# Designs tried in a protein design run: peptides against a protein of PDB entry 3C2G. Part 4

Target 1, 209 residues: chain A of PDB entry 3C2G
Amino acid sequence: IRTFDLLGLLLHDSDAIDGFVRSDGVGAITTVVQYPNNDLIRAGCKLLLQVSDAKALAKTPLENILPFLLRLIEIHPDDEVIYSGTGFLSNVVAHKQHVKDIAIRSNAIFLLHTIISKYPRLDELTDAPKRNRVCEIICNCLRTLNNFLMMWIPTPNGETKTAGPNEKQQVCKFIEIDILKKLMSCLSCEGMDTPGLLELRSTILRSFI

## One batch from the design tools (peptide; made by RFdiffusion4, then SolubleMPNN)

Design b2_p20_4_s4
Fold by OpenDDE base, seed 4:
Structure b2_p20_4_s4 (fold): chain B 209 residues (1-209), chain A 20 residues (1-20)
Amino acid sequence: as target 1 above (209 residues)
Amino acid sequence: DEELEKLKKELLEKLEKILS
């Protein structure tokens, strides 16, 4: 735990982060967080989030790492773990088709839905820090979903990847009223990327209409 | 916030159309 904290302090610039990632730092973290210690898992996931936008990740095999992280998020009810994990996911899939594919094959779409569904409505959360964290988690999930959906939207060049039937079915769950209400609730959260949510809205509309 | 309410309304209307 202390090591992760220290690493987090040291990994404050892009070069350091890239160096860490190139040295299989992500793999190292995922190995460590396999130990059943919640504090360790939390710290490890936080560190993962910190390095999740590293350029070096483009060259990092994630076939084993990403499924593990997804499973970790699935089984841990810890908001901090979920926040960090979904944040990592949203960043790591960005602009990386291969990573998106890995995530989708690892049932990420369903997981995202599950995460959003498990949290109460934001208006039911009286604790501001909790509410904000939940909102961030939902936004991470939705941003990730947006990245997935973008793959299946026809490009001007006419090339469109087709979602499988299972993926389509899973995506359709996000237009459930409860999910949509949570999306709307995120628009009222302070610090939320409203433009991003609007982009998601547009993506959803293009995907389902 | 009136603008927020408008956005919510717009979003709701569009999404409800999808659900219909």
Scores: peptide ipSAE 0.027, ipTM 0.487, DockQ to the pose 0.082
Fold by OpenDDE base, seed 5:
Structure b2_p20_4_s4 (fold): chain B 209 residues (1-209), chain A 20 residues (1-20)
Amino acid sequence: as target 1 above (209 residues)
Amino acid sequence: DEELEKLKKELLEKLEKILS
């Protein structure tokens, strides 16, 4: 835990982060968070989030790392772990087809739906910090979903990847009434960032309508 | 189904208002 805190302080610029990632830092963190210690898992996932937008990740094999993280998020009821994990997922899949494929075959779409389904509508949460954290988690999930959906949207040259039947079925879960109601409540949350809303708008316009 | 489409429209309109 102390090591992760110290690393977080040292990894304050892009060069340091890239150096850490090139040295298999993500793999190292993933190894450590396999231990059943909640504080350690929180610290490790937080550090993963901090390095999740590193340029060096484009050259990092994630075939063993990403499925593990997805499983970790699936089994942990901890909002902080889920926040960090979904944030990591959102960042690492961005602009990386290979990583998107790993996530999707690791049941990420279904997991995102499960996470959103787990939380109540934001207007039902009276504690402001809790409400804000849940809003951030939902935003991370939607951003990740948007990244997946973009693969199946025709490009300007007319090329597009076709989603498989299982993927289509999983995506359809996000247009269920209860999910949409939660999304509506999320849009009313103070502190919701414009970029997240733009991504959600894009997802709806291109994939759901 | 009708309720679903109504919610989709509502969501879209809300987003357009926020992002306008």
Scores: peptide ipSAE 0.024, ipTM 0.506, DockQ to the pose 0.127
Fold by OpenDDE base, seed 1:
Structure b2_p20_4_s4 (fold): chain B 209 residues (1-209), chain A 20 residues (1-20)
Amino acid sequence: as target 1 above (209 residues)
Amino acid sequence: DEELEKLKKELLEKLEKILS
């Protein structure tokens, strides 16, 4: 835990972060968080989030790391772990087609739906820090979903992939009435990525209509 | 599944109303 805190302090610029990632730092963290210590897991996931935008990740094999993290998020109820993990996911899939593919194959779409489904409507949360954290988690999930959907939108520059029927079905779960009500509630809260939601809407419409 | 497609369209319309 203390080591992760120290590392977090040292990884303050892009060069340091890239160096850490190139030295299999992400793999090292994922190894450490396999230990059943909640504080350690929280600290490790937070550190993952800190390095999640590293350019070096484009050259890092994530075939084993990402599925593990997704599984960790799936089974761990800790908001901080979920926040960090979904933040990591949203960042690492950005502009990386192969990472998107890994995530999708690892049931990421369904997981994102599960995460959103587990949280109450934001108007039911009276604690501001908790409410804000939940907003951030939902935003991370939606940003990630948007990144997935963009993969299936035709671009002027070339052919696009087509979403399979299973993926489409999973995406449709996000527009279920109960989910939409939760999202509507989120839009009323400070900190919610409203532009991101609007972008997601646009992406969904372009992808499925 | 035609029913699924109909439901999808309906839900998308609802999404549009909420997010517009």
Scores: peptide ipSAE 0.028, ipTM 0.526, DockQ to the pose 0.142
Fold by OpenDDE base, seed 2:
Structure b2_p20_4_s4 (fold): chain B 209 residues (1-209), chain A 20 residues (1-20)
Amino acid sequence: as target 1 above (209 residues)
Amino acid sequence: DEELEKLKKELLEKLEKILS
């Protein structure tokens, strides 16, 4: 735990982060957090979030790492783990088609549905820190979903991918009225940015115009 | 906020359409 804290302090610039990632730092963290200690898991996931936008991740094999993380956030009802994990997921899939594919094959879309479904409506949460954290988690999920949807939006060159049957099925599982209501409730969160919803709106606009 | 509710409705409808 203290090691992760120290690493977090040392990884304060992009070069250091890239160096850590190139040295299989993400794999190292995922190995450590396999130890059944909640504090360790929290610290490790937090560190993952810190390095989640590293340029070097584009060249990092994530075939084993990403499914593990997805399983981790699936089985741990810890808001901090889920926050860090979904944050990592949202960042790591951004602009990386191969990572998106790994995530989708690992049922990430359905997992996002499950995560959002787990939480109550934001208006039912009176504790501001809790409400904000839940909102952030939902936003992370939305950003991730947005990144997936971008694959199926026509590009300026006219190229576009089509969602496969399994992908469509997972997306359909995401589209439940209760889930959508929770997503939209993020717009009403005071003091919280809704970048995920705004990005999703932008993606929708690009899809229709 | 009526404007917010309108936006929510619009985004919801568009979301349902794009994901269908």
Scores: peptide ipSAE 0.027, ipTM 0.504, DockQ to the pose 0.134

Design b2_p20_5_s3
Fold by OpenDDE base, seed 1:
Structure b2_p20_5_s3 (fold): chain B 209 residues (1-209), chain A 20 residues (1-20)
Amino acid sequence: as target 1 above (209 residues)
Amino acid sequence: SWIEELQEELKKKIQELLEE
């Protein structure tokens, strides 16, 4: 834990982060978080989030890392792990078709739906820190989903990838009535205005338009 | 396209929710 904290202090600039990533730092973190220690898992996932937008990740094989992280998020009901993990996922899939494919093959769409489904409505959360964290998690999930959806949007030249039947089915789960009610509640909730909520609302609207 | 169909279905469902 202290080591990850120290690393977090050192990884304050892009060059240091890239150096860490080039030295298989992401793989090292994923090795550490395999130990059944919740504090280590939380710290490791936080560090993953910190390096998740590193330029060097474009050259990092994620075929083994992403499935592991997705499984970790799936089995840990820890908000901090889920926040960091979904944040990492959202950042690494951005603008990277290959990484999107790995995530989708690893059942990421279903996982994102599961995460959103398990959290209560924001207006049912009275604790502001908890509510803000849930906002961020849902935002990470939807941002990731939007990154997947863009693959199936026709380009001006008419070129588009075709979604498979499983992918279509999993995406359709996001427009079920219970999910829609939850997302609409995020749009309509009052007295909870935070930068995180504003970002979530923006992300929801981008999904609906 | 499938995405366009999904968007139309979503719009219908949202409209139904707003009318409840």
Scores: peptide ipSAE 0.485, ipTM 0.918, DockQ to the pose 0.904
Fold by OpenDDE base, seed 4:
Structure b2_p20_5_s3 (fold): chain B 209 residues (1-209), chain A 20 residues (1-20)
Amino acid sequence: as target 1 above (209 residues)
Amino acid sequence: SWIEELQEELKKKIQELLEE
């Protein structure tokens, strides 16, 4: 635990992070967090988030890592784990078609919907730290979703990847009335303006483009 | 495209919500 914390404090430059990733640091973390220690899992996921935008991840096979992480997020109700995990997911799928495919095959779309569905509306949360964390989690989920949606947008050349029936169904869940109401509440909530909320609102609006 | 169809459906649902 303290090792992960220390490592996180040391990994502030891109070269160090890339070096860590090239040394299979992500795999090492995922191995460690397989042990049933909540503090270790939190620390590991936080570290994953910290290295999630590393360029070296493009060369890292994620076929085993992503499904594991998605499962971890699914089974752990811990906001910190969910925050870090969804943050990792949103970053690693960005601009990486093959990673998006891995995530989607691992039911990421459904998981994202589940996460959003389980959290209360922001305006129902009176605790500011909790509200902010939930805001960030929802934002991570929607950013990830938006990254997935990009795959199915036609290119100027008329070429487009076709979403499968399962993907279509899962995406359609995000426009169900209950989800829409929740997302709209994020747009309309007052007295809670934070950078996180602004980002969430922006992300929501991008989903409606 | 499917995305365009989804967008149209979304617009409809939003309109429905606004009319409630």
Scores: peptide ipSAE 0.483, ipTM 0.918, DockQ to the pose 0.712
Fold by OpenDDE base, seed 5:
Structure b2_p20_5_s3 (fold): chain B 209 residues (1-209), chain A 20 residues (1-20)
Amino acid sequence: as target 1 above (209 residues)
Amino acid sequence: SWIEELQEELKKKIQELLEE
């Protein structure tokens, strides 16, 4: 735990982070978070988030890492783990088709839906720190979903990748009435204007365009 | 396209919600 904290403090510049990733730092973290220690898992996921936008990740095999992380998020109902994990996911899939494919094959779409579905409406949360964290989590989920959806948008030449029937079905879950009501409540909630909420609103709108 | 179909369905659902 202390080691992760120290690493987190040291990894603030892009070169250091990139060096860590090139040395299989992500693999090392994923090995450590396999131990049944909640504090260790939280710290490890936080560190993953910190390195999630490293350029070196483009050269890092994620075939074994992503499924494990997704499973970790699925089985740990911890806001900090979910926040860090979904943040990592959203960053690593950005602009990387092969990583999107790995995530989708690993049931990421369904997981994102499950996460959003389980959290309450923001206007039902009275604790500001909790509300802000939930806001960030939902934002991470939708950002990731948007990255997936981009795969199936026709290009200017009319060519498009086809989603499989399972992916289509899972995506359609996001436009169910209960989910839509929840997302719309984020758009209309008053007295909670924060940078996080503004980002969430922007992300929601992008999902609907 | 499938995305276009999804968007149309979404628009329909939103309209339904606004009318509730």
Scores: peptide ipSAE 0.484, ipTM 0.919, DockQ to the pose 0.812
Fold by OpenDDE base, seed 2:
Structure b2_p20_5_s3 (fold): chain B 209 residues (1-209), chain A 20 residues (1-20)
Amino acid sequence: as target 1 above (209 residues)
Amino acid sequence: SWIEELQEELKKKIQELLEE
C-alpha cells in the first residue's frame, strides 16, 4: 500500500524520483519485495520501473540489486513482475557498461531467453491486455539484449570488448529456430497495430541490423 | 567480428524460414 502511494508521488516528477533514488529508494524497494506478498512484489517492481531512468541511478551501486531482481523475475511467473523487472533492466543497462557487466554475470542473457521462450506467440493470445503485456515484455527483453550486443560491436576506432565463450553461447540461443519463428510472427502479425507492437517490431529489426 | 558472423547466420536462418 505504501509503495503504491509512493509510486503516485513519483509519477512525472524527475526531481522527486532522483531524490528517492539518492535516498536509497531502490534498496528500500528491494527490501519490500523480499516479503512473500505478491501485491508488494508487483508494486515494488512497478516502482523500480518508474525510477529506472533516473539520473541518480548512475551513482547507485547495483551489484546486489540486479542479481536479486533477476532472481525475482526468474522465480515469479507473474507478468506484471516480469514486465516491470525487464523494463527496469532494459533501462538501467542502457549506456552503462558496468551495469551491463553485472547483469551478464548474473545470467541475464539466459534469463531473457527463458522469458521469451516461455511466452506464447502474440497471435495465439486472444486477450488484448495479455497480448499487449507480453508484447511489452518481449520488447523489454530484446531491448536489453540489444544493449548487451552493443558492447561487442566494433567501434570506429577499432576497439571492441570481446564476449566470453559463455556469453556467445547464450546469445546464440536467440537465433534458434523456435525463437526466430516467434519473433518473425511478431513482425507479421495482423490486427495488433499498437504502439507497443510497433516498438517491438522496431526492436526486433535492430537486432538484425 | 563475432557479431557480424552472428548477423550473417541470423540472416541465413531467416531466409531458410521464409522459404519453408
Scores: peptide ipSAE 0.483, ipTM 0.918, DockQ to the pose 0.711

Design b2_p20_6_s1
Fold by OpenDDE base, seed 4:
Structure b2_p20_6_s1 (fold): chain B 209 residues (1-209), chain A 20 residues (1-20)
Amino acid sequence: as target 1 above (209 residues)
Amino acid sequence: MEELEKELEELEKKILEELE
């Protein structure tokens, strides 16, 4: 834990972050968070989030990292872990087709649905810090999902990959009544990515049904 | 900045060693 704190203190600028990533820092963190220590897992995931937009990640193989992180998020109910993990995911998949593919193959779409589904409606959360954190998590999920969906949206000038039947089915789960009710409950929340939410819904309705 | 990268590498190494 102290070491992660120290690392977090050292990773202030983009060059340091890139240096860390080039030195397989992400791999090191993922090794560390394999230990059944919740505090260590939380600290490690937070550090992952901190480096998740590093340029050096474009050259880092994530084939072993992403599946592990996704599994970690799946089994760990900690909001901070989920926040950091979904934040990491949203950042690393952005503008990176190969990373999106890894995440999707690792059941990321279903996982994101599960995450959103398991949290209470935002309007039912009276604790402001909790509500804000859940809001951020949902925003991370929405951003990630929209990033996935764009791979399958026909562009005028490009060959778009077609979503497989499983992916299509998983995407369509986000327009089921229960999840829609939950997502709609987010619209009134301050800090909610309302455009992202509407984009997700609209894209699914237009392109996936 | 290079010094910081080196320190981070050393910390990573220490973390890994502590986990073994």
Scores: peptide ipSAE 0.018, ipTM 0.481, DockQ to the pose 0.015
Fold by OpenDDE base, seed 5:
Structure b2_p20_6_s1 (fold): chain B 209 residues (1-209), chain A 20 residues (1-20)
Amino acid sequence: as target 1 above (209 residues)
Amino acid sequence: MEELEKELEELEKKILEELE
């Protein structure tokens, strides 16, 4: 725990973060979070989030790291772990086709649906810190999903992949009535990514039905 | 756990050396 805090203090600029990533710092963190200590896992995931937008990460193989993190988020009920993990996911998949493919093959779409489905409606949360954290998690999920969908949207000048039948089915789960009602109930909440929510809905309706 | 903490401390040292 102390070591992660110290590392967090050292990683205060982009050069330090890139140096950490080049030194296989992400691999080191993933090794540490394999131990069944909740505080250690929380601290490690927070540090992963901190370095998740590093330029050096584009050259880092994520084939072993990303599936492990997704599994960790799946089995760990801690809001802080889920927040950090979904934040990491959203950043690493951005503008990286191969990383999106790894995440999707690792059942990331279904996982994001599960995360959103398990949380209560934001308007039912009276505790402001809890509500804010859940809102941030949902926003991370929305950003990630929209990034995935971009792969399958035809662009005038780009090669587009066709979504497989399983992926289409998983995507369409986000317009089912129960989850849609939950997401729509969040529109009035402060901090909600309303544009991202509307984008997700519109893209699914236009391109996946 | 102690061995991993030592590895992380060594990594921290390498990062500091790279920043100097």
Scores: peptide ipSAE 0.024, ipTM 0.565, DockQ to the pose 0.014
Fold by OpenDDE base, seed 3:
Structure b2_p20_6_s1 (fold): chain B 209 residues (1-209), chain A 20 residues (1-20)
Amino acid sequence: as target 1 above (209 residues)
Amino acid sequence: MEELEKELEELEKKILEELE
């Protein structure tokens, strides 16, 4: 725990962050968070989030790291772990086709659906810090999902990859009535990515039905 | 516990190397 706290203090500029990533710092964190210590896992995931937009990460293989993180998010019912993990995921898949493919093969679409489905309606959360954290998690999920869907949107000038039948089924789960009701409840939350929510719905309805 | 301590020491070493 102390080591991660110290790392967080040292990784305050882009050069330090890139240096850490080049030295396989992401792999090192991933190794440490395999130990069954909740505080260590929280601190490690937070640190992963802090370095998730580093330029050096574009050259880092994520074939082993990303599936591990997705499993960690799946098995830990901790809002801080889920927040950091979904934040990391949303940043690393942005503008990176190869990373999107790794995430999708690792069942990321279904996982994101599970995450959104487990939380209560935002309008039913009376604790403001809890509500805000859940809102942020959902926004991370929406951003990630929209990034995935972009892979399969036809462009006038290019061959578009077609979503497989399993991916199509997983995507269509986000327009079922129960999940839609939950997503609509987010519209009243300050800080909600309303454009992202509308984009998700529109894209699914136009391209996946 | 000993393995965790070793991993933390290795991480600290990497940090120090990047700060040099």
Scores: peptide ipSAE 0.022, ipTM 0.559, DockQ to the pose 0.013
Fold by OpenDDE base, seed 1:
Structure b2_p20_6_s1 (fold): chain B 209 residues (1-209), chain A 20 residues (1-20)
Amino acid sequence: as target 1 above (209 residues)
Amino acid sequence: MEELEKELEELEKKILEELE
């Protein structure tokens, strides 16, 4: 834990972050968070989030890392782990089709649905820090989902990959009445990614029904 | 840059060793 804090202090600029990533820092953290220590897992995931937008990640194979992280998020109820993990996911899939594919094959769409579904309505959370954290998690999920959907949206200039039947089914889960009610209840909360939510809904309705 | 990379690599190694 203390060492992660020290690493966090060293990773204060883009060059340091890229250096860490090039040195297989993401792999190292992934190894560390396999130990059954909640504080260590939290610290490791936080560090992953800090390096998640590094340019050097474009050259880092994530085939072994992403499935592990997704599993970690799945089994841990810790909001900080989920926040960091979904933040990492949202950043690494951005503008990287191959990373999106890895995540989707690793059941990321379903996982994101599970994450959103497990949290109460934001308007039912009276504790502001908790509400804000949950809001951020949902925003991370929405950003990730929208990034996934972009793979299957026809572009004027190009060939679009068609979503498989399973992916289509998983995407359509986000327009079911229960999840929609939950997501709509979030619109009144400050900090909610309302554009992202509307984009998700619109894209599903237009392209996946 | 190279010195920082080496330092970070050493830190990573130390982290892993401490956890084993």
Scores: peptide ipSAE 0.020, ipTM 0.492, DockQ to the pose 0.015

Design b2_p20_6_s3
Fold by OpenDDE base, seed 4:
Structure b2_p20_6_s3 (fold): chain B 209 residues (1-209), chain A 20 residues (1-20)
Amino acid sequence: as target 1 above (209 residues)
Amino acid sequence: MEELEEELKKLEKEILEELE
């Protein structure tokens, strides 16, 4: 735990972050968070989030890392772990088709739905810090979903991947009324990327037309 | 970068010690 805190302090610039990633820092963190220590897991996932937009990640094999993280998020009820993990996921899949494919094969779409579904509606949360954290988690999930859906939207050049039947079925769960309500609730949350959420909404709707 | 590498080595050592 203390070591993660120290590492977090050192990872204050992009060069340090890239250096950490190039030195298999992500692999090291994922090894550490395999231990059944919640504080360690939380700290490790936070550090993962901190390095999740590193350029060096484009050259890092995530085939072993991403499935593990997804499983960790699936089984861990800690909001901080979920926040960090979904944030990491959202960032690492961005603009990386191969990473999206790994995530999808690792049941990420279903997991995102599960995460959103397990949280109460934002309007039912009276604790502002909790509400904000839940909103951030939902936004991370939705942003990740948007990144997936964009793969299946026809491009002007006519080239598009087709979602498999399982993926389509999993995506269909996001048009459930409860999910849509949670999405709408996030739009009303202060400090949220409203344009991004609206883009997601549009992407979701287009995916079902 | 060198400081990060040292901290990573410390972390790895701590993990190994916990596994023993």
Scores: peptide ipSAE 0.021, ipTM 0.515, DockQ to the pose 0.014
Fold by OpenDDE base, seed 3:
Structure b2_p20_6_s3 (fold): chain B 209 residues (1-209), chain A 20 residues (1-20)
Amino acid sequence: as target 1 above (209 residues)
Amino acid sequence: MEELEEELKKLEKEILEELE
């Protein structure tokens, strides 16, 4: 635990972060967090989030790392792990078609639905720190989902990849009444990505029904 | 790069030894 904290302090500039990533630092963290220690898992996921926007990640194979992280988020009911993990996911899939494909094949769309579905309505959370953390998690999920949907939006000048039937079904779950009620409850939360929420709904209604 | 890899491997080993 102390070691990850120390590493986090050393990774204070972009060059140090890129050097860490080039030295397979993401793989090293992923190996360490396989041990059943909650504090270690939290610290490791936080460190992953810190390096998730590194330029060197564009050259890093994520075929083994990303599915493992998704499974970790799925099995750990820890808000800090989920926050860090969804933050990592949202950053690494941005502008990277190959990484989006890996995430989707690893059932990321369904996982994001599960994450949003497990949390109560934001207006029912009286603890401000808890409410803010849940809001941030939902924003990470929305950003990731919108990045996925962009793959299947027809462009006038390009061959658009068509979503498979399973992906289409998983996407359509986000317009069901129960999940919509939860998402709408977020509109009153300070810091909510309201444009992202509206974009998600609009895209699903226009392109996936 | 090689020095950083060696340091990361050393840190990983130290973490694993603390967990045993």
Scores: peptide ipSAE 0.022, ipTM 0.562, DockQ to the pose 0.014
Fold by OpenDDE base, seed 1:
Structure b2_p20_6_s3 (fold): chain B 209 residues (1-209), chain A 20 residues (1-20)
Amino acid sequence: as target 1 above (209 residues)
Amino acid sequence: MEELEEELKKLEKEILEELE
């Protein structure tokens, strides 16, 4: 645990982060967090988040890493793990179609729905730190989802990938009345990604119904 | 880069030893 904290302190600039990633640091962390220690898992996921926007990740194979991380998020109720994991996911899929494909094939859309569904309405959370963390998690989910949806939005150049029927069905889950009410209840909370939520809703209504 | 790989392997080993 202390080692991850120290390593996190050393990874303070982009060059150090890129160096870490090029040396398979993400794989190393992923190996370590396979051990059933909650503190270690939390520290490892936090470190993953820290390096998740590294340029070197574009050259890093994530085929083995992403499915594992998604599974980790799925089985852990820890808000810090979920925060770090969804943050990592949102960053690594950004502007990387092949990474989006890996995540989607690994059932990421359904997982994100599950994550949002498990949390109470933000207005029901009286503890400000908890509310803020949950808000950040939902924002990470929304950003990730919007990044996925971009793959299936027609571009002016006419080239668009078509969403499969399963993906379409999973995407449409986010406009069901129960989940929509929950998401709408978040709009009143400071820090909520309101543009992201509106974008998600609009895109689904226009392109997936 | 080689030095960093060695450090990472060392860190992994230390973490694993602490978990045992």
Scores: peptide ipSAE 0.021, ipTM 0.533, DockQ to the pose 0.014
Fold by OpenDDE base, seed 2:
Order: sequence, then structure tokens, then C-alpha cells
Structure b2_p20_6_s3 (fold): chain B 209 residues (1-209), chain A 20 residues (1-20)
Amino acid sequence: as target 1 above (209 residues)
Amino acid sequence: MEELEEELKKLEKEILEELE
């Protein structure tokens, strides 16, 4: 645990982070967090988040890492794990078609829906730190989902992938009334990605219905 | 890079030993 904290303090510059990633640092973290220690899992996921925007990740195979992380997020009700994990996910899928495909095949869309669905309405959270953390998690989910949707939006050059029927069905769950009510409760939250929410809704309505 | 890999392996080992 202390080691991850120290690593996090040392990995501030882009070159060091890239070096860490190139040395399979992400794999090392994922190996360590397989042990049933909540503090270790938190620290490891936090470190993952810190390196999640590294350029070197574009060359890192994530076929085994990403499904593991998704499973970790699924089984841990820990806000810090979910925050770090969804943050990692949102960063690694950005502008990376291959990584998006891995995540989607690993049921990421459904997982994102599950995460949002499990949290209470933000207006029901009286504890400001908790509310803010949940807001950040939802923003991470929205950003990730929007990144997924971009794969299926027709581009001017006419080259677009078509979402499979299962993916379409999962995406459409985000416009169901219950999930919409929850997402609407986020609009008043300071720091909420309101544009991202509106973009998600608009994209689903235009391209998936 | 090799040095960093060795350090990471060492750190991983230390973490694992702490968990035992």
C-alpha cells in the first residue's frame, strides 16, 4: 500500500509515467490488486488512474487488464475504487478504437448503467464529499459512454461501424425513465458534465432510435 | 527501462510479502 502511494508521488512527469507503463507497470498493479485487500485495491486503482492518460498505454495490450478492472469495479461497492476505475476506463478508451472494443466486449456498457443505477440521486446525498465523488463517477461513466457512442456515429467520410443489436439495446437503457431521472438529478451538481449528459441523450435519440 | 522493471518487480515482491 505504501509503495503505491510512493509511486504515485514519483510518477508526476509524463516521461516517468510513460516509462512505468512501458515497463508493464499497469500489469504489475493489476497483479497486486488481485489480492483481497481493500486498501491495496484502492491504492492500486488510484495509481492506475494517475497513469491512465499515458501515451504509452496506446501500445500496451489491455485485453487482459481491462476485463479484470471492469470485474473489479463490478464487485467492489467502494466509491474510491469505482471512481478510479471509471476514470481509468474513460481515459484509456479515449481515441482508441481497439480499447473501446475490448471494453464493450467485456460488457462495459451494461456495467456503466449498473454503476449509475446503484447510486442514489445526487440531491439525496447530504454529505458533500460523497455527493461530489458520486458526481465524478457519473461523469466518468458519461464520458466513457460518449466515447463508445462515437464509434457508431456516422463520420463525414462514411466509414462507421454499426452497433450490434446487443450494444444498441444496452445503449438504449440510458434513456429509460429511471436512469434519466437519476441523471437529471445530476444537473444541479456543481462539477457535473452537463454537456456530456446532453450529448449522450442527443446521440442516443438520433442514432440508436 | 530494465532498471525500472527490476525496481517494479522488487516493489511488487515487497507488497506481496507484506500481504503474507
Scores: peptide ipSAE 0.022, ipTM 0.591, DockQ to the pose 0.014

